Peptides against a protein of PDB entry 3S8F. Designs and how they scored, part 117

Target 1, 157 residues: chain A of PDB entry 3S8F
Amino acid sequence: VLTLFVAVPSLMTAFTVAASLEFAGRLRGGRGLFGWIRALPWDNPAFVAPVLGLLGFIPGGAGGIVNASFTLDYVVHNTAWVPGHFHLQVASLVTLTAMGSLYWLLPNLTGKPISDAQRRLGLAVVWLWFLGMMIMAVGLHWAGLLNVPRRAYIAQV
Target 2, 166 residues: chain B of PDB entry 3S8F
Amino acid sequence: DEHKAHKAILAYEKGWLAFSLAMLFVFIALIAYTLATHTAGVIPAGKLERVDPTTVRQEGPWADPAQAVVQTGPNQYTVYVLAFAFGYQPNPIEVPQGAEIVFKITSPDVIHGFHVEGTNINVEVLPGEVSTVRYTFKRPGEYRIICNQYCGLGHQNMFGTIVVKE

## One batch from the design tools (peptide; made by RFdiffusion4, then SolubleMPNN)

Design b2_p15_7_s3 (from b2_p15_7, 9 letters changed)
Fold by OpenDDE base, seed 5:
Structure b2_p15_7_s3 (fold): chain B 157 residues (1-157), chain C 166 residues (1-166), chain A 15 residues (1-15)
Amino acid sequence: as target 1 above (157 residues)
Amino acid sequence: as target 2 above (166 residues)
Amino acid sequence: DDLLRRLLELVYAAA
């Protein structure tokens, strides 16, 4: 019940953010249905990180609905599926948002802009992190569906 | 200027709202797909049953492991299982192949898991509550019981065995 | 974006 209740404002927030991104992209010269995406500042790790976090949060959010469903939860509960969900929510969204926040906050607090090398490194870190999280999350979800137990070092499969 | 920007944002929001509605249907479809493909043989939740965890070891159907397996019909058995720190009782659990087994599982101490490999049996076991699971073993052999709920220092070593006899 | 493409190429090459 709580999860479903929280799902509504979360979805509203998500699509509001998406709308804001579209507006920003169009202001930056993006045109067409998807051109605004390319126009966003993908060269800035402070932008890329939280956006990737949001992208990872989408399947995680969907998984939350699954976990909150009595019938579906029976299938996935206390399996590797659950850690997969957590890693999308915490290790992806929260962590990437934190990383992105640092890339914005520290330069502003210190008054020292990040170097180009630091920017490039930041982008690499963020993308690699996202990729790794997606691989792990998919693996965990898959394992969960194969009935690999949570909190156990052994599995049938 | 600000007003124009606001209107523009609203226009995009309208589009995304429409998209959101479409996505809801997609999500429902995905959930339905998951349900259809992965929930075959789901064991429905049993009726709530309570027991006193402080006396369950001394009296009642869980008290004697030798009496834990009760034949309730020609091809039906009830097995009274205790999950405790750190193991299961009885261990092994011996049941016939092809018989309908009703597991009545409870705990005298803390919360445990009862996950039987090779089956869809996967329940949490709470002190004071009786978990009821119905299952029919089609294949003879040994089935490992795994605790998948953290229950203390010995959690990782908490295993049991179900022996299905021909 | 370019980095992602390069990484994907690397992953495909290594897989």
Scores: peptide ipSAE 0.000, ipTM 0.745, DockQ to the pose 0.027
Fold by OpenDDE base, seed 2:
Formats: structure tokens, C-alpha cells, sequence
Structure b2_p15_7_s3 (fold): chain B 157 residues (1-157), chain C 166 residues (1-166), chain A 15 residues (1-15)
């Protein structure tokens, strides 16, 4: 009940953030239905990281609704599905947001801008992290649907 | 300028809210579809039943593993299973192929898992409560029971076996 | 009928 109750405000918040991104992109010269996306600062790891986190949060959020569903929980409960959900929510959204925050915070605290090399490395780290998390998440969810249990080192599937 | 910006933001918010509502319905529909097409064999939750975990080993249907399998009707059985640190009782559990089996599972000590590999049987077992699971084994053979809820230092080695006989 | 029951379950879970 609580999860489903929280899901609605969370969705509203997510789409409000998306609206803000669209507005920002259009202010930066983006046009059309999707042109505003291209206009966003994809060269800044402080921006890219949390956005990728939000993208990972979409399937994770959907999974949260599944996990809270009585009937569907019989299928996924205490399987690899659950850690898959956690890794999307924590290791993607929270972690990437933290990474992005650091790319903003450290230059401001030190008064020194990041070098171009550091920026490029940061982008590489964030994208590779996201890719790895998506691969792992898909694998864990798939394994969960195949009835691979969590908290067990062996399984017959 | 500020007024124009406000109106623009509001327009985007309205659009995304509409999209949000549409997606909500899509998600509900997808969940409903999944439930309608993939819920075959889902074991419904049983009624809440309580037991005293301090006496469950000494008296009642869980006390004697030799009497754990009870025939309740033609091709129908009830199996009283204890999940404990660190194993299951009885072990092995012997049941006939094709019979309707009602598992009554409880714990005398801590919370355990009851996950039968090769089946959709997957429940948590709480001390003081009885977990009820209904299942029919269509294939003979051995089915391993694993604990998927951390229950102590021996958790990873906590296994049982269900033997389905022809 | 099954679909309806599942929808009702979702509504119940959300309430």
C-alpha cells in the first residue's frame, strides 16, 4: 500500500523534472519534439550522471510497483529480481546522482575548474557505469524471472 | 519576461502531466496483461494460522517427522514441515506424483525461507505462524528445498529434499 | 473475468 501510494507522487516529480529539462533544452536552442534533448549539456558529467540515473530509475520504479503487487510478488520475491531492483534504484540513480554532484561540488569548493582530461574521464566513467549497471540489472531481473533465488550461492534453473 | 517564462513552464508541466497520466494507464494495463497471461499456477496465500514456536517440536502435527505426511483425501496430502537452523523436517519429504500437496510450514526458531527449486513454491517461514502452500508435482524426482532468507551462520548450507514418487 | 479480478486487486493494493 505504501509503495503504491508513494509511486504517484514520485511519478509526478519525475515528469516535473522532465518538464524542467525540456524547458532548459529549449532555452538552449533545441527545437521540435526531441531537439531539446540534444541541446542539453551532454559534455558535462555533472549533468549526464544524474540524467542517466533518472533513466535507470524508470525501469526500477516500474519494478517497485511490481514488487508491491500481491500476485506478482509471488513470482519475484526473494529472487534475483529484488537485488536487480535495488541496483537500479541505489547503484544507478543514487550513485550516479552522487557522482554528478561531486563533479559540480568539488570545482566549486576548490575554486578550480576541472581540466578537459578530467571532464572526459568523468564522462567515460559515468557512461560506463551506467552501461554496466544496465547489463547487471537486466541479468538479475532475467535470473529472477527464472526463479534464481537471492541469498543462495547455487540454484537449479 | 518572467510572466512569459512562467507560462512556458506551465505549458510543459501540463504536457508532461498528461503524458504521466497516460503512462500510468499503460503501466496498469501492462500489469493487468501480465497477470492475466502469466498467473497460471500461482499459489494463493493461505489463511493466517498461529502456533507456539516453543512447543511446536514437542506436540502437534510437526512433532513427529514420521507422521508429517498426512493423507487428507483421495490423491490429497498435507505435509507438516519445520524449517529450522539449519535444515528442514522431514527430510526427505516423500509425496506421490500427481497428488495435491498442501504444505504447512512453520519455524521453531527464526525466520527462514522455503524455496523449492523447479517449482514456484517460494515462501517465508515465520516462527509462530504457519505458511500454507498448495502444489501438485507433475514430474517425479528430487526437488531441492533452499533457504533464501538469512537465518544465521549456517544459512548457506540449509537444504532439504522433496522426493516425488511415481 | 481474470483481467477484471487482477485490476480489482491492483486497485485494492493501491488503496
Amino acid sequence: as target 1 above (157 residues)
Amino acid sequence: as target 2 above (166 residues)
Amino acid sequence: DDLLRRLLELVYAAA
Scores: peptide ipSAE 0.000, ipTM 0.737, DockQ to the pose 0.081
Fold by OpenDDE base, seed 3:
Structure b2_p15_7_s3 (fold): chain B 157 residues (1-157), chain C 166 residues (1-166), chain A 15 residues (1-15)
Amino acid sequence: as target 1 above (157 residues)
Amino acid sequence: as target 2 above (166 residues)
Amino acid sequence: DDLLRRLLELVYAAA
C-alpha cells in the first residue's frame, strides 16, 4: 500500500497538465463541464498528438499500479500484458509527444509555416498512430490476461 | 488581469488535485477488492531459498534428473527442476494427476522463465535462488513449459514438458 | 483475474 504513494507525484503532474488544458479551453471560449474540451485546438497536430498521448497514458498509468502490486503483478508478469503497458507509456505518450513536438519545431526552425495539406496529413498520422496503438495495446493486455507469454512465438490460448 | 488568471489556474489545479487524490484511493480500493474476492488462483510466494549455481549440477537434489521427482506424502510430490541454456530437466517431468506438486526451480547459468501453459504457473528462475511453486494438475495430459525470459541465442527453442498421468 | 479479464473484454468489444 505504501508503495502506491509513489504514484502521487505523477498524478499531481498529470492533473496539473489537465488543469492547464481546462484553463486554455476556457480562454478559447469553452464553457461548462465539457465545452472547454471542444474549444481546444484540435486542428493542430502539434496539440493533438501529445493530448492523444496523454489519453493513452491514463490506462497505462493505471496499469503501472497493477504492475507495482505484488499480487496483481504475479498474474501479468512476463505476459503480453507487460509489452502492452510499455506501448501505452513509451510508444503512445512519449512517441506522440515527440511527433507533436516535431510539428511545432520544424516550422520554427525553418521559419516556414506548414501548409494546410501538411497540417491535415499530420492530423491523419497522429490519429492513425493513436488508433493503431490503442488496438494493439488493448489486444496485448487482453492476451496477457489470457496468459499469452512475453518473449515467446507460441501460445496456448 | 494576470493576477486574475493565476487565481483561476490555481482554482482549476485545486479541483484536479482533489480528483487525483480521490483516484488514488479508488485505485487502492480496487486493489483491496481484487485481493479480497479474487485470490483463489494466486500462488503464494515462498520464502527466499538460496543455492550455489556453480555446484547445483553436481551436488544436491537437482544433480540427478532421475531423482528429481520426490514423493513427500501420499498425494504430494516435490519436483526439483533445473532451467538451463537451453532446456529443462527433467524433461519430461512426470507427475500423477490430482497430486499436490511443489516445484523447486533453479538455474545453473542465467535467468530463465518457467511458464507452464494451461496453468497459472509463471515464475522467473534466477541463478542462486530457488523458486517454489505449488500446483495440482486436475487434467491428465501434456503441459508445455515455456521460457518467457530472454536467456540467449537458443531462447526461442527452450521448451519443456510436464506429463500428467492418470 | 476474472474480473480484470472481463473488463478488458468489454473494453475491447466496445472499441
Scores: peptide ipSAE 0.019, ipTM 0.779, DockQ to the pose 0.145
Fold by OpenDDE base, seed 1:
Structure b2_p15_7_s3 (fold): chain B 157 residues (1-157), chain C 166 residues (1-166), chain A 15 residues (1-15)
Amino acid sequence: as target 1 above (157 residues)
Amino acid sequence: as target 2 above (166 residues)
Amino acid sequence: DDLLRRLLELVYAAA
């Protein structure tokens, strides 16, 4: 039980970001309980990428709590579950944030805005990346629950 | 108005913080529920047992693989297993069906894994520590031991076998 | 770093 309290700071951080997104969405004209989401700038890959990363981070964070639990960790430790967790945390959140940051950074460094074609391509890349990561992550977590070992090329299932 | 904006932001943050706390309690509840209803398969942690990895091959219960399987009681055995680069000893491990087996696993060199297919046995093996796992094989046959912790160049080929005899 | 900026500009231009 005490182990779960370690998650409190992370949850606080994550949801303060969510709060900022809600505020931003409402400032952009979003209304209602969920209308603010649609009002966010989903046409900007610099925005979409890190947000998708955050979305992937949610189940990953929940998994982190599981991994940190002594009893539950016995079920998942050194199974495919663990790399599934890593790919959500690093390959999704960190990588997508980095990708998104480049879409902000490059135009600012060069002084040249990205073209509409580049913008659309960027959106496609980010969404495809996210989709691929989610598929892989779900697969790895599922395999882990089936006791597929980590760092092995063979499995009992 | 800056004050109004600040107040609004705080309100949203408060809401999301409440949500975060709620989720925390949900997670705690799920863990509690799991522990209460699904105790089978959860092996409680035993006392930490230490061993000298530099001498474990020369003296003690792990030194002779021919004497690794020790009957400790009626239908009860202790098996002293070494995980090393890159294999297990004894190999195969021969145990009777239906017997309660206590595996005492350690390493003379680096960290290894001890994952037994078809079972819930999955532990890390650390030099200087003894991993203890209790299991009863209900079905005869061969069970593969897989190293699921990177241990060097031959890691991918590090396998063992448990043979459960009728 | 001017060099880095130039490299990034080249990459940007090529993309």
Scores: peptide ipSAE 0.000, ipTM 0.776, DockQ to the pose 0.012

Design b2_p15_7_s4 (from b2_p15_7, 7 letters changed)
Fold by OpenDDE base, seed 5:
Structure b2_p15_7_s4 (fold): chain B 157 residues (1-157), chain C 166 residues (1-166), chain A 15 residues (1-15)
Amino acid sequence: as target 1 above (157 residues)
Amino acid sequence: as target 2 above (166 residues)
Amino acid sequence: DDLLLDLLLLVYLAA
């Protein structure tokens, strides 16, 4: 009940952010149904990191609803599914948002812009982190569906 | 300018709302798929049964492991299982193949898990509560019981066995 | 400035 209650404001926030991104992309010259996406500042790790976090949050949020379902939770509870969900929410969204925030915050606090090398490295780190997290999350969810138990070092599968 | 921007944002929000509704149906479909493919073989019971964890070892159906398996019908058994730190009783649990088994599981000490490998049996066991799970073993052999809820220093070694006999 | 950056990074890592 609590999760479902929290899901409503979260969804509203998510779609509001998406709308803001579309608006921003169109202001930057993006056209068409998807052109606004390409127009977003993908060269800035301070932007890319949170956005990737949000992308990871989508399946994580869906998983949250699954976990909150009485019947579905019976299937996934205390399996590898749970840490899979957890890593999408915390290790992707929260962590990437924190990482992205640093790329904005530190230059502004110090008055020193990041170098081009630092920018490129930041992009690499963020994308690699996201990729790795998605691989792990998919694996954990899959393992969970195969009834691999949580908090156990051995499993039949 | 601010007013125009606000109107533009609202237009995009309408589009995303429409998209959200479409995605809702996708999510429902995924949920339905998950239910259909991963819930077979186990019938969870919604009845809440309470017991006194301080006396469950001394009196009642869990007190004697030798009496833990009770035949309730021609092809139906009830098994009274204790999950404790750190193991299960009876151990092994011996049941016949093809019989409907009703597991009634409780704990005398702390919260444990009851996860039977090769099955969809996966429940938490709380002191003072009885977890009830129905299952029919179609294949003979040994099924390992794993504790998947942290219960102390010996948690990782807490295993049991169900032996299904032909 | 360098010290500030180091401290901020440490706080980030510790949080």
Scores: peptide ipSAE 0.016, ipTM 0.753, DockQ to the pose 0.014
Fold by OpenDDE base, seed 4:
Structure b2_p15_7_s4 (fold): chain B 157 residues (1-157), chain C 166 residues (1-166), chain A 15 residues (1-15)
Amino acid sequence: as target 1 above (157 residues)
Amino acid sequence: as target 2 above (166 residues)
Amino acid sequence: DDLLLDLLLLVYLAA
């Protein structure tokens, strides 16, 4: 029960980041309930990558609540559900954040801006990575709910 | 101005908190759905029971596989199962259809998994700890036990069988 | 029940 208190700082962080994004979007000219989203710099892979990571983290965080619940964890523990959760948290959030950081850091350290071609390639990479990861994660979570075991090469569904 | 920015962000945070609260109810609904569809027939244990893994093979209810299935009442059985590198004991586990089965599972060596295909039975087995699962098999037949916790070189081939008799 | 307590905790924290 007390394990769920770990959700407090995570939720606080999530809300703060979301609020910061909204504020930034509105400063960039976005208006209305959703207009601020479009106003964000979606042409910059250094921005897009970590944001996509955060988006992937939302369902992952929800899964974290499930995994942290004694009763619910009994259902999903050591099934394909768990790898699905990991891929959202590590292979999506952490990895995409690292990718985004590199797209910002390397030009800054070298003093050489990325070319337009490199920028477009970067955008393609992070979007394709995100898409593939979401497909895989959804599949793994679904399989887990169908009692597909983790760490087994065969399964009865 | 930082002060103005902070006030604006605070207002946005309140909105996102409200959204989060709404999503909480969505999550609760999804959890309820998951429980309704995926937990039927299984009663997880809430009591911690300990055993000595160094002697569990020599003495006690796990020592003799021929006596592993114990009738505890009318249509009620306790099955003492060992998960070891690399298999299960007894194997096969024979139980009657429709009987309430209490599995008492432990390990003499390393951590293993106990996942029964076709059921919601899925627990880790720790040396020194007894995992307890209550289940009633409604359909006769064979149910394969799969180890879903890495336990060594033979992990991928570690299987058992539960035979449910009419 | 642990599930009920978890849910109540979530509601409390979210409120």
Scores: peptide ipSAE 0.016, ipTM 0.771, DockQ to the pose 0.082
Fold by OpenDDE base, seed 1:
Structure b2_p15_7_s4 (fold): chain B 157 residues (1-157), chain C 166 residues (1-166), chain A 15 residues (1-15)
Amino acid sequence: as target 1 above (157 residues)
Amino acid sequence: as target 2 above (166 residues)
Amino acid sequence: DDLLLDLLLLVYLAA
C-alpha cells in the first residue's frame, strides 16, 4: 500500500496541468463545470496533440499504479497489459506531445505560419493517431487480462 | 490583477489536487478490496534462494533432468526446472494430477520467462536466483510453457511442456 | 539448433 504513494507526485503534476487547462478555458470564455473544455483552442494541432496525449496518459497512469503494486503485478506482469501501458505513456503522451511541439516550433523557427490546409491535416493526423492508440491500448490491456503473454506470438485464447 | 489571478490559479490547483488525492485513495481501496476478496489468485512471494549459474548444470538438483521431479511428500512434488537458451529441462515435465507441485526454476545463462498457459504461473527466471511457484493441476493434459522474456535469437521458439498425468 | 542460432548471430554481427 505504501508503494502506491509513489504515484502522488505524478498525479500532482498531471492534475496541475489540468488545472492550467481549466484556467485557460475559463479565460477564453468557458463557463460552467465543463464549458471551459469547449472554450479551449481545439482548432490548433499544437494544442490538441499534447492534450490528447494527456487523455491517454490518464488510464496509463492508473495502469502504472497497478503495475507498481507488488501484488497486482502478478496478474499483469509480462502480459500484453504491459505493452498496452507503454503505448499509452510513450506512443500517446510523449509522441503526441512531440508532434504538438513541432506544430509550434516549426512555424516559429521558419517564420512562416502553417497554412489552413496544413492545420486541418495536422488535426486529422493527431486525432487519428489518438484513436488508433486508444484502440490498440484497449486491445492490449484486454489481452493482458486474458493472460496473453508479452513477447510471444502465441496466446492461450 | 496579478494577485487575483494568482489566487484563482491556486484555487483551481487546490481543487485538482484534492481530486488527485481522492483518486489515489480510490486506487488504494480497490487494491485493498481485491486483496481481501481475491487472495486465491495471488501467488505469495517466496523466499529468496540463490544458486551459482555457472555450476547449476553440473552440480545440484538441476544437473540431471531425470531426477528433476522429486516427491517430497504424499501428493507433493518439487520440480527443478532449468530455463536456458533456448528451452526448458526437463521437457516434458511430467507431474501427477491433483498433486501439489513446487517449481524451482533457475537459469544457467540469461534471464528467461516461465509462463504456463492455462495457469497463473508466470515468473521471470534470473540467473543466480531460484524462482519458486506452487501450483496444483486439477485437469490432466498438456500445458505449454512460454518464454515471455527476451533471451536471444531463439526466444520466439523457446517452449516447454508440462504433462499432467491422471 | 542452438549452435545454428549462434552461428547466425555471428554472421549477423559480422555483416
Scores: peptide ipSAE 0.000, ipTM 0.782, DockQ to the pose 0.015
Fold by OpenDDE base, seed 3:
Structure b2_p15_7_s4 (fold): chain B 157 residues (1-157), chain C 166 residues (1-166), chain A 15 residues (1-15)
Amino acid sequence: as target 1 above (157 residues)
Amino acid sequence: as target 2 above (166 residues)
Amino acid sequence: DDLLLDLLLLVYLAA
């Protein structure tokens, strides 16, 4: 039970980030309950990548609570569920954040902005990455619930 | 101006914090529901039991695979299983259908997995510790044991078999 | 032999 309290500050942090996004969106002219979302710079892969990472982190975080639960962990431990969780937390959030960071950092370090073609390609990359990761993660979690073991090349299911 | 921006940020944060708390309750409720509906099949683990991994192959109940299956009562058996690099012993494990089987699993070398297909038996096996799993096989046939914890170069080929006899 | 193939693959990747 105590372990589950880790979710509290995590959620607080996550939604504080959301608050920052809302503020930013509203500063960019977004209005209404959801208009601020559209006002965010979705044309910038440096922004889109980490945001998509955050979106992937949501189900991953929920899964983290499951994995941290004594009783529920018994169900999912060392099944394909765990790799599914990892791919959401590491291969989605961390990786996309790193990608986004590079999209910002390299132009700033070099003093040269990315071309429009590079920008479009970057957007395609991060969106396709996110899509692929979500498909894979859903599949892995599903397989895990069916008791497919991790670190095995064969399974009964 | 800076003050106004600060106040606005705080307002947004308060709103999202409230939402976060609401979501927390939702998640707790979902977990509670899951536990209530899916705990019936959980195999309880036994008490912490220790064993010397350096001697487990030479002495004790794991030493002789021919003596690994021990009848402890009417329709009750204890099976002493070794998970090692890279296999299981005894192999196959032969048990009768419908009997209550207590698996006592340990390792003489490194950490292994003990995942029995077709069952909810899935435990890590640590050298120096005995994993206890209780299960009753209702269907006769062969059940494959899979190592789901990386244990070395031969990990991927580490399999065992449980044969349930009518 | 799967193990041999794995080892060969590792050597290939490491070389």
Scores: peptide ipSAE 0.000, ipTM 0.776, DockQ to the pose 0.017

